# Designs tried in a protein design run: peptides against a protein of PDB entry 3T7K. Part 115

Target 1, 248 residues: chain A of PDB entry 3T7K
Amino acid sequence: KAEKILARFNELPNYDLKAVCTGCFHDGFNEVDIEILNQLGIKIFDNIKETDKLNCIFAPKILRTEKFLKSLSFEPLKFALKPEFIIDLLKQIHSKKDKLSQININLFDYEINGINESIISKTKLPTKVFERANIRCINLVNDIPGGVDTIGSVLKAHGIEKINVLRSKKCTFEDIIPNDVSKQENGGIFKYVLIVTKASQVKKFTKLINDRDKNETILIVEWNWCVESIFHLNVDFTSKKNVLYQKK

## One batch from the design tools (peptide; made by RFdiffusion4, then SolubleMPNN)

Design b2_p19_4_s1 (from b2_p19_4, 6 letters changed)
Fold by OpenDDE base, seed 3:
Structure b2_p19_4_s1 (fold): chain B 248 residues (1-248), chain A 19 residues (1-19)
Amino acid sequence: as target 1 above (248 residues)
Amino acid sequence: SKAEKEIEKALSEPLEIHE
């Protein structure tokens, strides 16, 4: 029993982690290890639910998985940790050799490379990254890799309120939704924001919009534009990277 | 920066959005 294993320690840390895993621990944990982790204040969840108040992600590195991308929307994300944290922790606990009075594992030694304090600090902001960028409504092509549901879910986690799915071959101008945001004086607001996969879609949508709603602002990007914005928790409108078309 | 390198590496990897 987990209690018997932990009884050898005089003091147990409370890590206060509510976590999901991505790119690691696909086979899960045995019942004893789950109980051990629970007693140490580490709860591992299979899926992301807002009600669980998740604050941690386990991953070997920065990933483009749904879970990893959504973890950057946690309020706040307290820790982004390598799986070796759990591995070393359990190894130390199961070790019979050392009469360890205390568990000697420091969370800060297991940070995911590239997820620094600057990124973590931005998760404490009261707004989401796309909310700060004045992007509320977007158009998403139906043939996007990963599927519109998954991609849409990630975008919503980061402040997009409305996802309009465009049937690329059949859509007309009337199918394209505007990004309805209040004009703030100093913020670049794009009336039409689209995520596309192909150059042919850029040509189609730019023509449709320019023919019917002349002189409006348009932003057409690749999925990687969104991913990069999420990884930085900031939208850089000065960058042309992953931007396919921009009209200011 | 080290962080930017890791981000660029991640962006170069396949989508693999589903587990």
Scores: peptide ipSAE 0.420, ipTM 0.926, DockQ to the pose 0.903
Fold by OpenDDE base, seed 2:
Structure b2_p19_4_s1 (fold): chain B 248 residues (1-248), chain A 19 residues (1-19)
Amino acid sequence: as target 1 above (248 residues)
Amino acid sequence: SKAEKEIEKALSEPLEIHE
């Protein structure tokens, strides 16, 4: 059926998209449309797997979803597109009136607002955003919204190697892991990095660390600090936004 | 920039990570 529909076109584009969707297409696609998209080199996956070599995200806008955040870790993210790309594409293909010899849809016309070439270019870097920021090991409180597994998965996708989950009410200093990175000449390495949810945790962890390991560098942030860093694919250590405590 | 405005808008939205 898809072949018959596409036969009216003299030339078919190969978009070479391996994509996931977030905030759109919740009901999926019908079998014919999936086949059409496949013939055009567009493959949509339900979940993110590294083995699939995903290079595209469909979303109506910048989102804080796991899929969107992880898409910025693709190697590279080639395209971040609005769902209207698929909608318009299928509409043109199914149109009986347009004696279109060719599909004339430019991917660049459907870019997600805020995901520009500068961001896309950073996904081509050999390192991940937190790797570049010298954050390898973090401490994560167990009561974080979204759950430690989901949050941890996003962080790992962006270069954090080790996530230590802290039981906020029961943890001791010995439960806190250091950020084990090689000393670089140009500073900015925090020995202890923690993601917390509330002020009481800041007080607790700062006390535990300062009492046992005096004069060490500490960075305590909210989840939004990580999200903002991911959206920019850059950590700005000069910003105090979403930083709850820092000791250099 | 337009991009920065969109990022800030996204950061102002609810913190739902799950779809």
Scores: peptide ipSAE 0.420, ipTM 0.925, DockQ to the pose 0.886; fails the geometry check
Fold by OpenDDE base, seed 1:
Structure b2_p19_4_s1 (fold): chain B 248 residues (1-248), chain A 19 residues (1-19)
Amino acid sequence: as target 1 above (248 residues)
Amino acid sequence: SKAEKEIEKALSEPLEIHE
């Protein structure tokens, strides 16, 4: 059926998209439309797997979903597109009225607002955002919204190698891991990096660290600090936004 | 920038990481 539908076109584009969807197409696609998309070089996956070499995200806008955040770690992310791309494409293909010899849909007309070429270009870098920021090992409180597995998965996708989960009520200084990075001459390295949810946790961890390791550098942030860093694919250490405690 | 405004808007929305 898909072949019959597409036979009316003299030339078919090859979009070369390997994509996931977030915040759209919850009901999926019918078999015919999937086949149509496949013939146009558009493959949509249900989940993110590194082996699939995903290069595209479909979303209505910038989202803070796991899929959206992880899409910014694709190598590279080629396109971040609104779902209207697929909608308009399928509408044009299914249209019986237009004696169109060619499909006239340009990917660049459907870019997600806020994901510009500057962001896309950073996904071509050989390093990840937290790797560039000299953040290798972090401490994560166990009561973080979204759960440690999901949050940890996003952070790992963006270059964090080790995630230590802290039981905030029971943890001691010995449970806190250092950010084990080689001292680079010009880079601000924080020995202790923590993601927390509450002011009480800031007080606890600052006390524990300062009592036992008085002269060390500490960075305590909210999850939004990580999200903002991911959206920009850059860590701005000059910003105090979403930073709860910083000792340089 | 327009991009920065969209990012700030996204950051202001509820933290829904799960779809």
Scores: peptide ipSAE 0.419, ipTM 0.925, DockQ to the pose 0.893; fails the geometry check
Fold by OpenDDE base, seed 5:
Structure b2_p19_4_s1 (fold): chain B 248 residues (1-248), chain A 19 residues (1-19)
Amino acid sequence: as target 1 above (248 residues)
Amino acid sequence: SKAEKEIEKALSEPLEIHE
C-alpha cells in the first residue's frame, strides 16, 4: 500500500534518519505511514539503543525528558527536528490534489528552536560532556525525582562511568565514592561530586566529607546542573547556577 | 541568543523526565 502511494512520485528523497520521538507522537504511527517513512529513509525507534546508531530526535521543543537528554549524546546527533516535519511530509504524500512530481520538504526548515549548529557540532566530539569535565564517578541520592535508574542512564550516556547511589538517611562517609580521575593538567577536578535534592543532604554530606577527608574538593549540585551542562554540551565550572556547595 | 533563551525556558519547566 505504501509503495502504491509513493509510486506517483518520480523521485523520493532519502533523509537517512534514525530517530526517536519525545513529547510527540504518543500514539505512534499506523503501519502504512511507518512503511512510507521507511521508504524515505526515516526509521523511528521506540527506545534508544547504541546499536541502532540513532542520529535524530523529534520533539516540539527542548525537553528535559530522558530521550531528549540522551539524544544530545548521539554520535553525532545530525538532526533535531520538530514533529511538523513528519506531519507535513505525510500530508504531502497523502495529498491527492497536487500532481506533485516531487516531495518538497526540507529538514532544515524544521529544526527545534534552540538546537543550533553549535550544539550539533559538539555531538561530533570524540568525548562526552562529563568526560571532558573530568567527572567519572558521582554520588547520587536515592530520592532523586525521576529515579536513580533513569537519571543514572542519562548521566552514563554523557560519559559518567560510575554512579554510586547514596541512601541519604543511612549513608556514612564510607559510602561516598571519590571521583577517581587522574589529575589532568587542565581543569579543576573535584574529588567528591554529588547530586542531591535537599539542603539537608548538603549539610549532611559536607559534614561527613569535611570531618573525615579534610581539605578535599567537593562539588554538590542539583539535577538542573547536569541538565544545563547537557543542553550546552559543556560544563561551566565558573557558574554557580544549580551549585549547592563547592569547595575548591 | 535564541538558543540560550530556549535552554533557559526549558530549565524553568518542571522536572518531567518520564513521558
Scores: peptide ipSAE 0.422, ipTM 0.926, DockQ to the pose 0.896

Design b2_p19_4_s2 (from b2_p19_4, 9 letters changed)
Fold by OpenDDE base, seed 4:
Structure b2_p19_4_s2 (fold): chain B 248 residues (1-248), chain A 19 residues (1-19)
Amino acid sequence: as target 1 above (248 residues)
Amino acid sequence: SEAEKAIEEALSQPLEILE
């Protein structure tokens, strides 16, 4: 029983973590360990739900998984931790050899490399990254690796309201939706934003748009453009990295 | 920076569906 195991400690920390895991703990936890973690204020969820008010992710490193990308949309993400936090914690708790009066595990020692305070602080902002970038509606090609549902879900978590899926081989200009954002004084707004996978798609969509809606602003990017923006929680419009076509 | 390296490493990999 978890209570018996924890009884040897004079004081128990309350970590106050509501977490998901990615790239680790594929086998899950046994019932005893789950209860132990719960007693320490660590609750691990299988899936991301807004109602759970998740504030933590466990991962060995920065990953391109749905969960990892979505974790950066938590409000706020308080901690991004390596799985060794849990491993060491449970190891210490289960250790019969160590007459430990206290649990000596500091979560700050287990931060994921690359997720620093600067990134964490941005998750406290009242807006999402794509919202700040004035990207509300995007076009997504249907043949995107990972699937439109997963990709779309990530994008929505980060402030994109509408995902229009384009059948890349059959789509016409009428199938492309505009990014319906009111002009703000200090923000570049692209009328058409598209995520594509192939150069042929760039050629197709640029032609369709330029032929029918001349002189409009167009942004065509790779998925990595979005991912990089998420990892930085900032869209850098000055960078040409992962931008396939841009018309201002 | 180490942070940028970590990001670049992640960017070199495709999106994994399995969590």
Scores: peptide ipSAE 0.333, ipTM 0.899, DockQ to the pose 0.757
Fold by OpenDDE base, seed 3:
Structure b2_p19_4_s2 (fold): chain B 248 residues (1-248), chain A 19 residues (1-19)
Amino acid sequence: as target 1 above (248 residues)
Amino acid sequence: SEAEKAIEEALSQPLEILE
């Protein structure tokens, strides 16, 4: 069926997209449309598997979903596209009226607002954003919205190697892990990095650390600090936005 | 910038949209 539909075109583009969708196409695609897309070099996956081959995200805008955040860790992310790309493409293909000799859809016309070439280019870097920021080990409170597994998965995708989950009400100093990174000459390294949700947690953890490990560097942030860092693919340590406590 | 506005909009979204 797909072949018959596509037979009217003299040439077919090869978009070479391996994509996931977020915030769009909740009902998926019918079999014919999937086949059409496949013939055009567009493969849509249900989930981000541990496949390093994904290069595209479909979303209506910048989202803070797991899929969107992880897409910025693709190696590289080639395209971040609005769902209208697929919609218009399929519409053109299914249209009987136009004696179209070719499919005329340009990927660049469907870029997600805010995902510019600067961001895309950073996905080609050999390192991940938190790796570049010398954040290897973090402490994460167990009551974080979205769950520690989802949040942890995103953080790992972006270069955090070890995630220590803290039971906020019961944790002691011994439960807090240090960010075990070698001192690099030119980078601020925080010995303790924590992601928390409440001001009370800031007070608790700062007290625990300062009482037991005096004069050590501490960074306590909200989840949005991580999200913003991911969206920029850069950690700005000069910014106080979403930083709850910092001791250099 | 348009990019910064888009990021700020995303940051303002509810945390529930992590799914």
Scores: peptide ipSAE 0.327, ipTM 0.894, DockQ to the pose 0.763
Fold by OpenDDE base, seed 2:
Order: structure tokens, then sequence, then C-alpha cells
Structure b2_p19_4_s2 (fold): chain B 248 residues (1-248), chain A 19 residues (1-19)
């Protein structure tokens, strides 16, 4: 029993982790190990649900998986850890050393490279990254790799409220939705925000919008623009990276 | 920075939605 194994320690840490895993497999965890982790305040979930109040992700590195991207929307994300944290922890616990006073595993030693305190601190903000960027409604082409549902789910996790899916070949101007945000004095608000995959789509949508709604602000980006914004938890409008078309 | 390098590396990888 997990209790018998843990009885070797005079005190047990409570890590208070509610985590998901991506890019690493925990299939090797037997029932005893799960119980051990549970007693140490580590609970691993299969899927992300808001009700679970997840605060941790396990991954070997920064990934662009749905789970990883969504983990940056946790409120807050407390820890982004390498799977070696669990591995080393279990190794120490299963060690046959007579009496260990305490478990000597520090969470900070297992941080994922690139997810530093600066990023973690931004997850404590009351707003989401796209909310801060004044992007509330976006248009998404239906042929986006990964599918509109997955991409849309990630975007919603990060503050986009409405995802309008455009049928690229059949859409008209009337199918394009405006970004419905209140004009803030100091922020460049784009009336039309679109995520596209092809140059032909840029030409099409630019024409449709300019023909019907002249002189309006337009932002057309690739998916990587969103991903980069999520990784930084900040939208940099000065960068042209992954921007296909911009009209201010 | 190390962080930027890690991000750039991630961006260079294909979109992996599934774990």
Amino acid sequence: as target 1 above (248 residues)
Amino acid sequence: SEAEKAIEEALSQPLEILE
C-alpha cells in the first residue's frame, strides 16, 4: 500500500498539483504510484476541464499541442514541469533507504525550458491574452490544419469569445463578422480579424472587405501568429511575423 | 534568451494537436 511506503518519511510535502500531461506518457504508473502521487497532492487528469481548476502541465518541452496551449490559459498556471519530476519523485520514494526525514524534490528544478516566472506571472492576470489585445471575434477558415473545433477551443480558452468559421470557397462579405470590441482610446482595434492558411484567401477576403467596407482595419494572420502570442501571453502588434495582411 | 529559443523551437515544429 502507498501508505506503507510513505510511512518511511517523517513529513510529506503537499505539492497541490492538478495537472495534465502532453508529449509524455504516464501509462507506466501503476495503482500504487497513483496513490502515492495523490497522497502528495498530485492529481493527473486525462483532459482539461474548467471545473477541475488545473494548475499544472507536464511536458518534456514547449509543445504546440492543444493541451499545452490551453495550459497557458490556466488561472493560474502554477507550474510547467518536465516529466522527470514525477520520475525522480517516485524513485526517491521507492528507495530502500531506512529513514528519510523528507522528500527532497524541488519543483523549480524541473521547470520546462522557456516557461519562466515571467510567463507564469501573466497567467495570474485577470484577462486573457487575446482579450488584452482587443480581439473578441475572429474569422477562421474551415480548411485550417487541426480542425476548426480544436483551433477554436484553444482560441476561446485564451479569450476569444466568438469563432466564425468561413467556407473559403463559398463565403461572401456577409459571412465575415466584425470584431465587436469597444474602442479603447490607446489601442489599435482591428475591425476584421481573420486566420487563414493560403495567400489566395488573403486576396479574396481583402477584396471582399475593401469592396464593401472601405477604409476599415483588417488583420489577417496565420495560426502561428496565435501560437506565438499564446507562448508569450502577449500580442505584439509591432511584429510582422506570421502576419499576412494588415491595414490600420 | 533561452526562453525565446525554446519558443522558436516550438514554433518550428509542426502543429501537433494530439498528444
Scores: peptide ipSAE 0.335, ipTM 0.900, DockQ to the pose 0.836
Fold by OpenDDE base, seed 5:
Structure b2_p19_4_s2 (fold): chain B 248 residues (1-248), chain A 19 residues (1-19)
Amino acid sequence: as target 1 above (248 residues)
Amino acid sequence: SEAEKAIEEALSQPLEILE
């Protein structure tokens, strides 16, 4: 059926998209539309797998979902597109009224607002955002919204190698892991990096660390600090936004 | 910038990370 539908066109574009969707197309696509998209070089995956070499995200806007955040770790992210791309494309293809000999849909007309070339270009870098920031090992409180697995997965996608989950109520100093990064010439390295959810956790962890490992560098942030860093694909250590405690 | 506005809007969204 898809072949019959597409046979009316003299030439078919090849968009070469390997994509996931977030915040859109929750009901999925019917079999015919999937086949149509496939013939146009658009393959939509349900989940993110590194082996699939995904290069595209569909979303109505910038979102803080797992898929959207991970899409910024694609190598590279070629396109971040609004769902209207697919909608208009399928609409044009299924339209019997327009004697259109060609599909006339331009990808560039459907860019997600705020995902500009500057952001896209950073996805071509050989390193990940937290890798560039010299953050290899972090401590994550167990009560983080979204769950440690999801949050951890996003952080790992962006270059964090080790995530230590802290049981906030029961943890001791010995449970806190250092950020084991060799001193590089051009970056402030925090020995202890923690993502927390509450002010009480800041008080607890700062006390534990300062009492046992005096004069060490500490960075305690909210999850939004990570999200903002991902959205910019850059860590700004000069910003105090979403930083709960910093000791240089 | 449009990008910064979009980012700020995204940051203002609920903490929910699941779709």
Scores: peptide ipSAE 0.336, ipTM 0.899, DockQ to the pose 0.843

Design b2_p19_4_s3 (from b2_p19_4, 9 letters changed)
Fold by OpenDDE base, seed 3:
Structure b2_p19_4_s3 (fold): chain B 248 residues (1-248), chain A 19 residues (1-19)
Amino acid sequence: as target 1 above (248 residues)
Amino acid sequence: SEADKAIEEALSEPLEILE
């Protein structure tokens, strides 16, 4: 069926997209449309796997979903597109009225607002955002919304190697892991990096660390600090936004 | 910038579904 539908076109584009969707296409696509998209070089995957070499995300806007955040770790992310790209494409293909010899849909017309070329270009860097920021090991409270597994997975996608989950009510100083990064000459390295959800946790962890390991550098942030860093593909240590406690 | 606005909007939205 897909072949018959596409037979009316003399030339077919090859978009070369390996994509996931977030915030759109919850019901998926019918078999014919999937086949059509495949013939146009568009493959949509249900989940993110490194082996699939994904290069595209479909979303209506910037989202803080797992898929969207992880898409910014693609190597590279080539396109971040609105779902209207697929909608308009399929609409054009299924249209019987247009004596169209070719499909005329430009990917650049469907870019997600806020994902500009500057952001896309950073996905071509050989390092990940937290790697560049010298954050290798973090402490994560167990009561974080979204769950430690999902949050941890996103953080790992962006260069954090080790995630230590803290039981906020029962943890001791010995449960807190240091950010084991070799002192680079020119960069502020925080010995302890923590992601927390509550002010009470800030008080607890700062006390534990300061009582046992005096004069060490501490960074305590909210999850939104990480999200913002991911969206910019850059950590801004000069910003106090979403920073709950900082000791240099 | 438009990008900054879009990011700020995203950050302001509640954490409902991470999937």
Scores: peptide ipSAE 0.337, ipTM 0.897, DockQ to the pose 0.737; fails the geometry check
Fold by OpenDDE base, seed 5:
Structure b2_p19_4_s3 (fold): chain B 248 residues (1-248), chain A 19 residues (1-19)
Amino acid sequence: as target 1 above (248 residues)
Amino acid sequence: SEADKAIEEALSEPLEILE
């Protein structure tokens, strides 16, 4: 059926998209539409796998979902597109009214607001955002919204190698891991990096660390600190936004 | 910038990590 539908066009574009969707197309696509999209070089995957070499995200806007955050770690992210791209494309293809000899849909007309060329260009960098920020090992509280697995997965996608989960109520100083990075000449390195959810955790961890290791650098942030860093594909250590405690 | 506004809007929304 897809071949018959597409046979009406003299030339078919090849969009070369390997994409995931977030915040849209929850019901998926019918078999015919999937086949149509495939013939146009648009492959939509249910989940993110590194082996699929994904290069595109469909979303109505910038979202803080796992898929959206991970899409900014694609190598590279070529396109971040609104779902209207697919909607308009399929609408044009299924339209019988116009003797359309060609599909006339431009990808650039459907860019997600806020995902500009500057952000896209950073996805071409050989390093990940937290790698560039010298954050390799972090401590994550176990009561983080979204769960440690999902949050940890996002962080790993962006260059964090080790996620240490802290049992906030029971943890001791010995449970806190250092950010084991070689001192690089030009980057502020925090020995202890923690993502927490509550002010009480800040008090607890600062006390534990300062009592046992008084001269060490500490960075305690909220999850939104990580999200903002991902959205910008840059860590701004000068910003106090979403920073709960900082000791340089 | 438009990008900054979009980011700030996203940051202001409730945390929904799952689709």
Scores: peptide ipSAE 0.344, ipTM 0.900, DockQ to the pose 0.895
Fold by OpenDDE base, seed 4:
Structure b2_p19_4_s3 (fold): chain B 248 residues (1-248), chain A 19 residues (1-19)
Amino acid sequence: as target 1 above (248 residues)
Amino acid sequence: SEADKAIEEALSEPLEILE
C-alpha cells in the first residue's frame, strides 16, 4: 500500500533520519505511514539505544523529558524537528489533489525553536558536556523526582561515569563518593558533586563532608542545574542558578 | 538569544521527566 501511494512521485527524498519522539505522536503511526516514512529514510524508534545511531528528535518544543535530554547526547544530533514535519510530509503524500512530481518538504523549516546550529554543533564534540566540565562521579539522592534510574541514565548519556545513589536519611560520609578527576590546572574541579532535592539534604551533606573532609571543594546542585547544562551543552560554573551550595 | 529564551521557557515549566 505504501508503494502504491508513493508511486506517484518520480523521485523520493532520503531524509536519513533515525529519530525518537517526545511530547508528540503518542498514538504512534499506522503501518502504512511507518512504511512511507521508512521509504523516505525516516525511521522512528520507540526507545533510545546506542546501537541505533539516532540522529534526530521530534518534539513540539524544548522539553525536559528523558528522550529530549538524551537526544542532546546523540553523536551527533543532526536535527531537532517539530512534529509538523511528519504531519505535513504525510499530508502531502496522502494528498490526491496535488499532482506533485516531487515531495517538497524541507526539514530545515521545522527546526525546534531554541535548538540552533550552535547547540547542534556541540553534539559533534568528541566529549560530553559533563565530561568537559570535569564531572565524572556524582552523588544522587534516592528521592529525586523521576527516579534515580531515569535521571541516572540521562546523566550517563552526558558523560557521567559513576552515579552513586545516596539514601538521604541513612547515608553517612562514607557513602559519599568523590569526583575522581585528575587535577587540571584551569578547571574548577569539585571533589564532591551532589544532586539533591531538599534544603535539608544540603545541610546534611555539607555537614558530613565538612566535618570529615575539611576544606574540600563541594558542589551541590538541583536537577535543573543539570538540565540547563544539557540544554546549553555547556556547564557555566560562574552561574549560581540552581546551585544550592558551592565551596571552591 | 532566541535559544536562551526557549531554554528559559522550558526551565520555567514544572519538572517533568516522563514523556
Scores: peptide ipSAE 0.345, ipTM 0.900, DockQ to the pose 0.835
Fold by OpenDDE base, seed 2:
Structure b2_p19_4_s3 (fold): chain B 248 residues (1-248), chain A 19 residues (1-19)
Amino acid sequence: as target 1 above (248 residues)
Amino acid sequence: SEADKAIEEALSEPLEILE
C-alpha cells in the first residue's frame, strides 16, 4: 500500500498539481504509484477539461501537441515540468534507504526548457492571447493538417470564439466571416483573419475579399503563426514570420 | 534567449498535434 511506503517519511510535501502529460508516460502509472502521487498532491488526468482546473503539464520539452498548446491556456499554468520530476520522486520514495525526514525534490529543478516565469506569468492574465490580439472570429480551411476540430479546440482555448470552416474548393465570399471585434484605439483590427495551408488559397481568398469588400484589412497566416503566438503568449503583428498575406 | 531557442526548435519540428 502507498501508505506503508510513505510511512518512512515524517513529512510529506503537497505539490498541489493537477496535470496532463504529453510526449511522456504513454503507459500510465501503476496503481501504487498513482496512490503515492495522490498523497503528495499530484493528480494526473488523461484529458483536458476546464472543470478539472488543471495547472500543470508534463512534457520532455516544448511540444506542438494539442495538450501542450492548451496547457498554456490554463488559468494559471503553475508548472511546466519534465517527466524526470515524477521519475525521481518515485525513485526516492521507493528507495529502501533509512528513514528520511522529508522528500527533497524541488519542482523548480525540473522546469521545461523555454517555459520560464515570463511565460507562466502571462497565463495569469485575465485575457487569452488571441483575445488580446483582437482576434475573435477566424476562417479555417478544411484541409488543415491535424483536423479542424483539434485545431479549432486549441484556438478556442486561447480566446478565439468563432471558427468558420471554409471548404477551399467551393467557398465563395459569402462563406467568409468577418472578425467581429470593436475597434480598439491602440491596434489595427483585421476584418478578415484566415488560416490557410496553400498559396493557392491565399490567391483565392484575397481575390474574393478584394473583389467584394475592397480596401478591408486582411490577415492570412499559417498554423505556425498561431503556434508561435501561443508559445509566446503574445501576438507580434510586426513579424512577417508565418504570415502569407497582410493588408492593413 | 534560451526560451526563444526552445521555441524555435519546437517550431522546426514536424506538426505533431495529435499524440
Scores: peptide ipSAE 0.343, ipTM 0.900, DockQ to the pose 0.909

